# Ledger of designs, part 60: peptides against a protein of PDB entry 3JWR

Target 1, 323 residues: chain A of PDB entry 3JWR
Amino acid sequence: TRELQSLAAAVVPSAQTLKITDFSFSDFELSDLETALCTIRMFTDLNLVQNFQMKHEVLCRWILSVKKNYRKNVAYHNWRHAFNTAQCMFAALKAGKIQNKLTDLEILALLIAALSHDLDHRGVNNSYIQRSEHPLAQLYCHSIMEHHHFDQCLMILNSPGNQILSGLSIEEYKTTLKIIKQAILATDLALYIKRRGEFFELIRKNQFNLEDPHQKELFLAMLMTACDLSAITKPWPIQQRIAELVATEFFDQGDRERKELNIEPTDLMNREKKNKIPSMQVGFIDAICLQLYEALTHVSEDCFPLLDGCRKNRQKWQALAEQ
Target 2, 298 residues: chain A of PDB entry 3JWR as posed
Amino acid sequence: TRELQSLAAAVVPSAQTLKITDFSFSDFELSDLETALCTIRMFTDLNLVQNFQMKHEVLCRWILSVKKNYRKNVAYHNWRHAFNTAQCMFAALKAGKIQNKLTDLEILALLIAALSHDLDHRGVNNSYIQRSEHPLAQLYCHSIMEHHHFDQCLMILNSPGNQILSGLSIEEYKTTLKIIKQAILATDLALYIKRRGEFFELIRKNQFNLEDPHQKELFLAMLMTACDLSAITKPWPIQQRIAELVATEFWEQGDQVGFIDFVCTQLYEALTHVSEDCFPLLDGCRKNRQKWQALAEQ

## One batch from the design tools (peptide)

Design b1_p20_1 (made by RFdiffusion4)
Fold by OpenDDE base, seed 1:
Structure b1_p20_1 (fold): chain B 323 residues (1-323), chain A 20 residues (1-20)
Amino acid sequence: as target 1 above (323 residues)
Amino acid sequence: DAEYEEAVTEIENKFDEFAE
């Protein structure tokens, strides 16, 4: 395609020029082409292209295929969300020094998973899919969308000309796919809620050990969630804009719930409850985000900007909730 | 706070079956 030719021929700017090592990164001013260039830079600077012998054209095609399989009519869970998740992963790996704690296969899997974790997202949550009796709800009992996202990820990875993993051994390939699956499934917030207690307890007791395979898996899950939720850590103007996108998507779901399912939406998805957004954001930060970024910062102090950003945004949302 | 707690509770309840 013309897009592939343009991407494959383009000079890829440095990570410094692209600012993709910054936790404060924003994609708002970037074109789709620039987001793809950033993605190439992430793979390159993590040594994934070299270590796994990726062909440049194949990587470019894969990135464009991933981007194409996000829906443009979804307000938040689109390519830009996946891209920002991957950028946060890259920043956590580089600036946050997490790269030094992981294997190359784990890094490869996490980056692929971050980019792929919401593939073909429909702008509705698992509850809506279940209540609407969607065909996907017949295939999977739990984490319906996350299973679908992984299926889409696997489909793309196996598509002709998109096989970025072709340089891996059979064992490396199996390991990578296992980690990708686990990482994508970990983005189900319900699974996060279920598992986070074990992680926090290990941190609290100073028993956390990445050499333990179970604890490693747990950490990768927590890291995925931390990157997936990283919008909450961004500078206030960015946070506020992303919160508007999230609210838009949730309200669109709520409107569909009323129209298609004849149900009253929850306050989170109720367009008439816009005034509750600040208080809900405070609740979200307290219930979901703060402890995660505290624990992550305990694993690597260089991840502190995520925690600091989360705390600052909590203050901003609290101030709005008090008005 | 209460509204998000309800959402979390709904998520938790949905996954209690996954923990068994």
Scores: peptide ipSAE 0.031, ipTM 0.681, DockQ to the pose 0.066
Fold by OpenDDE base, seed 4:
Structure b1_p20_1 (fold): chain B 323 residues (1-323), chain A 20 residues (1-20)
Amino acid sequence: as target 1 above (323 residues)
Amino acid sequence: DAEYEEAVTEIENKFDEFAE
């Protein structure tokens, strides 16, 4: 396609120029092409292109395919969310120095997973999919959307001209796919809630060890969640704007719940309860985010900007809740 | 705080129902 030709021929700016190593990064001013260029830079600077012998054109095609398989009519869970998740992963790996703690296959898997983790998201949660008796709910019992996201990821990876993993051995390929699947599934917040206690306890007891395969898997899951939720860590103007996108999507679901399911939405998804957003954000930060970024910072102190950003945004939301 | 905790609990409960 013309888009592919343009991307493949473009000079890819440095990570410094693109500011993709910054935890404070924002994509708001970036074109779709620029987001694709950023993505190429992430793969390159993580040595994934070199180490796994990726063809530039294949990588470009894959990125464009991933982007194409996000819906444009979804307010938040779109390509920009996936891109920002991947950028946070890149920043955590580079600036947060987590790269030094992981294998190249784990890094490869995490970056692919971050970009792919919400493929074909429909702007509704698993509960809605289940209650609506959607065909996907017949395929999967739990983490319905995350299984679908992985299925879409796998479909793209196996599509002609998109096979960025073709340079891997059979064993490396299997390992990578396993990690991708686990990472995508880990973005189900319900699974995070279920597993986080083990992670926090290991950290609290100073028993956390990345050399343990189970703990490694647990860490990768927590890292995925930390990147997926990273909007909460952004500078306040960015955070506030993203929170509006999230609220828009949730309210759209709530409206659909009323119309399609004849259900009164929860306050989180109720447009009439928009005045509760600040207090709900404080609750979200306290219940879900703070402990995660504290634990991540414990694993790598260079991830502190994520925790600091989260704390600052909590203060901002609290101030609004008190008005 | 209570409102989001309730939502989290609801998600957890639903997950548990389907994970069984």
Scores: peptide ipSAE 0.025, ipTM 0.669, DockQ to the pose 0.069
Fold by OpenDDE base, seed 2:
Structure b1_p20_1 (fold): chain B 323 residues (1-323), chain A 20 residues (1-20)
Amino acid sequence: as target 1 above (323 residues)
Amino acid sequence: DAEYEEAVTEIENKFDEFAE
């Protein structure tokens, strides 16, 4: 395609030029092509292209395929969300120095997972999918969308000309797919709630050890969630804009719940309760986000900007909630 | 998985509490 030709022929700017190492990064000003260039740079600077012998054209095609398989009519869970998740992963790996704690296969898997974790997202949560009796709800009982996202990820990885993992041994391939699946499934917030207590307790007791395979898996899951939720850490103007996108998508779901399911939406999904957004954001930060970024910062102090951003945004939302 | 369903319920309840 013309898009592929343009991407494959383009000079990829440095990570410094693209600012993709910054936790404060924003994609708002970037074109789709520029987001793809950023993605190439992430793979390159993480040594994934070299270490796994990725062909440049194949990587370009894969990136474009991933981007294409996000829906444009979804307000938040689109390519830009996936891209921002991957950028946060990249920043955590580089600036946050998490790269030094992980294997190349884990890094490869995390980056692929971050980009792929919401593939074909429909702008509705698992509860809606289940209640609407969608065909996907017949395939999976739990983490319905996350299983679908992984299936989409696997489909793309196996598509002709998109096989970025072709340079891996069979064992490396299996390991990578396992980690990708685990990482994508970990983005189900219900699974996060289920597992986070173990992680926080290990941190609290100073017993956290990445050399333990179970703890490694747990950490990768927590890191994925931290990147997935990283909008909450962004500078306030960026946070506000992203919160508007999230609210838009949630309200669209709520409207559909009323029309299609004949149910009253929860406050989170209720367009009539827009005035509750600030208080809901404070609650979300307190219940879900703060402890995660605290724990992540404990694993690597260089991740502090995520925690600091989260704290600052809590204050901003609290101030709005008090008006 | 009862634990999963409990987690889902917990999330839903927390979001409702946040709106109060």
Scores: peptide ipSAE 0.135, ipTM 0.807, DockQ to the pose 0.849
Fold by OpenDDE base, seed 3:
Structure b1_p20_1 (fold): chain B 323 residues (1-323), chain A 20 residues (1-20)
Amino acid sequence: as target 1 above (323 residues)
Amino acid sequence: DAEYEEAVTEIENKFDEFAE
């Protein structure tokens, strides 16, 4: 395609030029081509292209395929969300100095997972899928959408001309897919809630050890969630704009719940309760976000900008909630 | 499993609680 030709022929700017190492990064001003260039830079600067012998054209095609398999009519859970998740992962690995704590396969898996974690997202949560008795709800009992996202990820990875993992050994390939699956599934917030206590307790007791395979897996899951939720850490103008996209998608779901399921939506999904967004954001930060970024900062102090951003946005949302 | 369903419920309840 013309898009592939343009991408493959383009000079990829440095990470510094693209600012993709910054936790404060915004994609709002970037074209789709520029987001793809950023993604190439992430793979390159993490040494993934070299270490796993990725062909440039194959990587370009894969990126474009991933982008294509996000829906354009979804307000938030689209390519830009996946791209921002991956950018946060990249920033956490580089600026947050987590790269040196992980294997190349783990880094590869995390980056692929971050980009792929919401593939073919429909703008509705697992609860909606379940309540609507969607065919996917018959295939999977839990983490319905995350299983679907992984299936889409696997489909793309195995598609002709998209096989970015072709340079891996069979064992490396199996390991990578396992980690990708675990990482995508970890983006189910229910699984985060289930598992976070163990992570926080290990940190609190100063018993956290990345050399332990179980703790490594747990950390990768927490890191995925931290990147997935990273919009909450962004500078206030960026946070506000992203929160509007999230609200739009949630309200669209609520509208569908009323129309298609004949149910009253929860306050989070209820367009009529938009005035509660600031208080809901404060609650979300307190219940879900703060402890995670605190714990992540304990693993690597260089991740502090995520925590600081989260705290600052809490203050901003609280001020709005008090108006 | 039951723990998953509890977590889902917790999330939903928390978001609703935050809206109050």
Scores: peptide ipSAE 0.159, ipTM 0.813, DockQ to the pose 0.846

Design b1_p20_1_s1 (made by RFdiffusion4, then SolubleMPNN; from b1_p20_1, 12 letters changed)
Fold by OpenDDE base, seed 4:
Structure b1_p20_1_s1 (fold): chain B 323 residues (1-323), chain A 20 residues (1-20)
Amino acid sequence: as target 1 above (323 residues)
Amino acid sequence: DKEYEEAKKLLEEFLEEAGK
């Protein structure tokens, strides 16, 4: 395609020029082509292209395929969300110095997972999919959408001309796919809630050890969630804009719940309750986000900007909730 | 998976009580 030709022929700017190492990064001003260029830079600067012998054209095709398999009519869970998740992962690996704690295969898997973790998202949560008796709900009992996202990821990775993992040995390939699957599934917030207590307790007791395979897996899951939720850490103007996108998608779901399921949506999904967004954001930060970024900062102090951003946004949301 | 169901319930409760 012309798009592929343009991308493959383009000079890829440095990470510094693209500012993709910054935790404060915003994609709002970037074209789709520029997001693809950023993605190439992430793979390159993480040494993934060199270490796994990726062909440039194949990588370009894969990126475009991933982007194509996100829906444009979904307000938040689209390519830009996946891209921002991957950028946060890149920043955490580089600026947050987590790269030095992980293997190249783990880094490869995490980056692929971040980009792929919401493939073909429908703009509705697992509860809606289940309640609507969607065909996907017949295939999977738990983490319905996350299984679907992984299936889409696997489909793309195995598609002709998209095989960015072709340079891996059989064992490396299996390991990478395992980590990708685990990482994508970890973005189910229910799984996060299930597992986070173990992670926090290990941190609290100063018993956390990345040399332990189980703890490594646990950390990768927590890191994925931290990147997936990283919008909450962004500078306030960016946070506000993203919160509007999230609210739009939630309200769209609520509207569908009324229309398709004949139910009154929860306050979170209820357009009529938009005035509760600030208090809901405070609740979300307190219940889900703060402890995670605190724990991540304990693993790597250079991830502090994520925690600091989360705290600052909590203050801003709280101030709005008090008005 | 009982633990998953409990976590799911907790998440659902949070989502339902959000903003109250």
Scores: peptide ipSAE 0.338, ipTM 0.881, DockQ to the pose 0.795
Fold by OpenDDE base, seed 3:
Structure b1_p20_1_s1 (fold): chain B 323 residues (1-323), chain A 20 residues (1-20)
Amino acid sequence: as target 1 above (323 residues)
Amino acid sequence: DKEYEEAKKLLEEFLEEAGK
């Protein structure tokens, strides 16, 4: 395609030029091509292209395929969300200095997972899928959409001309896919809630050890969630704008719940409860986000900007909630 | 998975109560 030709021929700017190492990064001003260029830079600067002998054209095609398999009619869970998740992962690995704590396969898996974790997202959560008795809900009992996202990820990775993992050994390939699956599944917030206590306790007791395979897996899951939720850490103008996208998607789901399922949506997804957004954001930060970024900062102090951003946005949302 | 279901329930409860 012309898009592939343009991408493959383009000079990829430095990470510094693209600002993709910044935790404060925003994609709002970027074209789709620029997001793809950023993604190439992430793979390159993490040494993934070199270490796993990725062909440039194949990587370009894969990126475009991933982008294509996000729906444009979904307000939030689209390519830009996946891209921002991956950018946060990149920033955490580089600026947050997590890179040196992980293997190349883990880094490869995390980046692929971040970009792929919401593939073919339909703008509705697992609860909606389950309540609508969608065929996917019959196939998977838990983490319904995350299993679907992984299936889509696997489909793309195995598609002709998209096989960015072709340079891996069989064992490396198997390991990578395992980690990708685990990482994508970890983006189910229910799984986060289930597992976070163990992570926080290890941190609290100063017993956290990345050399332990179980703790490594746990950390990768927590890191994925931290990146997935990273919109909450962004500078206030960015956070506020992203929150509007999230609200839009949630309200769209609520509208569908009324229309298709004949149910009253929760306040979070109820368009009539828009005035509750600030208080809901405060609650979300307190219940889900703060402890995670605190724990992540304990693993690497250079991840502090995520925690600081989260705290600052809590203050901003709280101020709005008090009006 | 009982633990998953409990976590899911907690998440759902949070999502329902967060705005109240």
Scores: peptide ipSAE 0.348, ipTM 0.882, DockQ to the pose 0.819
Fold by OpenDDE base, seed 1:
Structure b1_p20_1_s1 (fold): chain B 323 residues (1-323), chain A 20 residues (1-20)
Amino acid sequence: as target 1 above (323 residues)
Amino acid sequence: DKEYEEAKKLLEEFLEEAGK
């Protein structure tokens, strides 16, 4: 395609020029081509291209295939969300120095998972899929959408000309796919709620050990969630804009719930309750986000900007909730 | 998975109570 030719021939700017090591990064001013260039830089600077002998054209095609399999008519869970998740992962690995704690296969899997974790997202949550009796709800009992995202990820990875993992041994390939699956499934917030207590307790007791395979898996899951939710850590103008996108998508779901399911939406998805957004954001930060970024900062102090950003945004949302 | 269902309920409860 013309797009592939353009991407493959383009000079890839440095990570410094692209600012992709910054926790404060914003994609708002970037073209789709520039987001793809950023993605190439992430793979390159993490030594994934060299270590796993990726062909440049294949990587370019894969990136474009991943981007193409996000829906453009979804307000938040689109390519830009996946890209921002991957950028946060890259920043956490580089600036947060988590790369030094992980294997190359784990890093490879996390980056692929971050980019792929919401593939073919339809702008509705698992609850909607279940209540609408969608065919996907018949295939999977739990984490319905996350299973679908992984299926899409696997489909792309196995598609002709997109096989970025072809340089791996059979064992490396199996290991990578296992980690990708676990990482994508970990983005189900229900699984996060289920597992986070164990992680926080290990941190609190100073018993956390990444050399333990179970604790490693747990950490990768927590890291994925931290990157997936990283919009909450961004500078206030960016946070506010992303919150508007999230609200738009949730309100669209609420409208569909009324129209298609004859259900009154929850406050979070109710267009008529926009005034509750600030208080809901405070609640979300307190219940879901703060303790995660605190724990992550205990694993690596260089991840403090995520925690600091989350705290600052809590203050901003609280101030709005009091008006 | 009972633990998953419990976690899901907790998440749903949070989402329902959010903004109150």
Scores: peptide ipSAE 0.338, ipTM 0.881, DockQ to the pose 0.804
Fold by OpenDDE base, seed 2:
Structure b1_p20_1_s1 (fold): chain B 323 residues (1-323), chain A 20 residues (1-20)
Amino acid sequence: as target 1 above (323 residues)
Amino acid sequence: DKEYEEAKKLLEEFLEEAGK
């Protein structure tokens, strides 16, 4: 395609020029081409292209395939969300110095997972899928959409001309797929809530050890969630804009719940409750976000900007909730 | 998975009450 030719021939700017090592990064001003260039730079600077002998054209095709398999009519869970998740992962690995704590296969898996974790998202949550009796709800009892996202990820990885993992041994390939699956499934917030207590307790007791395979798996899951939710850490103007996108998608679901399921949506999904957004954001930060970024900062102090951003945004949302 | 269902319930409760 013309798009592939343009991407493959383009000069890829440095990570510094693209500012993709910054936790404060925003994609708002970037074209689709520039987001793809950023993605190439992430793979290159993490040494993934070299270490796993990726062909440039294959990587370019894979990136474009991933982007194409996000829906354009979904307000938040689209390519830009996946891209921002991956950028946060990249920043956490580089600026946050987590790269030195992980294997190359783990880094490869995390980056692929971050880009792929919401593939073919339909703008509705697992609860809606279950209540609507969607065919996917018959295949999976839990983490319905996350299983679907992984299936889509696997489909793309196995598609002709998209096989970025062809340079791996059979054992490396199996390991990578296992980690990708675990990482994508970890983006189910229910799984996060289930598992976070163990992680926080290990940190609190100073017993956290990445050399333990179970603790490594747990950490990768927490890191994925931290990147997935990283919009809450962004500078206030960026946070506000992303919050509007999230609200739009949630309200669209609420409208569908009324129309298709004949149910009254929760306040979070209720367009008529827009004035509750500031207080809901405070609640979300307190219940879900703060402890995670605190724990992550304990693993690597260089991740502090994520925690600091989250705290600052809590204050901003609280001030709005009091007006 | 009982633990998953409990976690799901907690998440749902949060989603329902966060705006109150």
Scores: peptide ipSAE 0.345, ipTM 0.882, DockQ to the pose 0.821

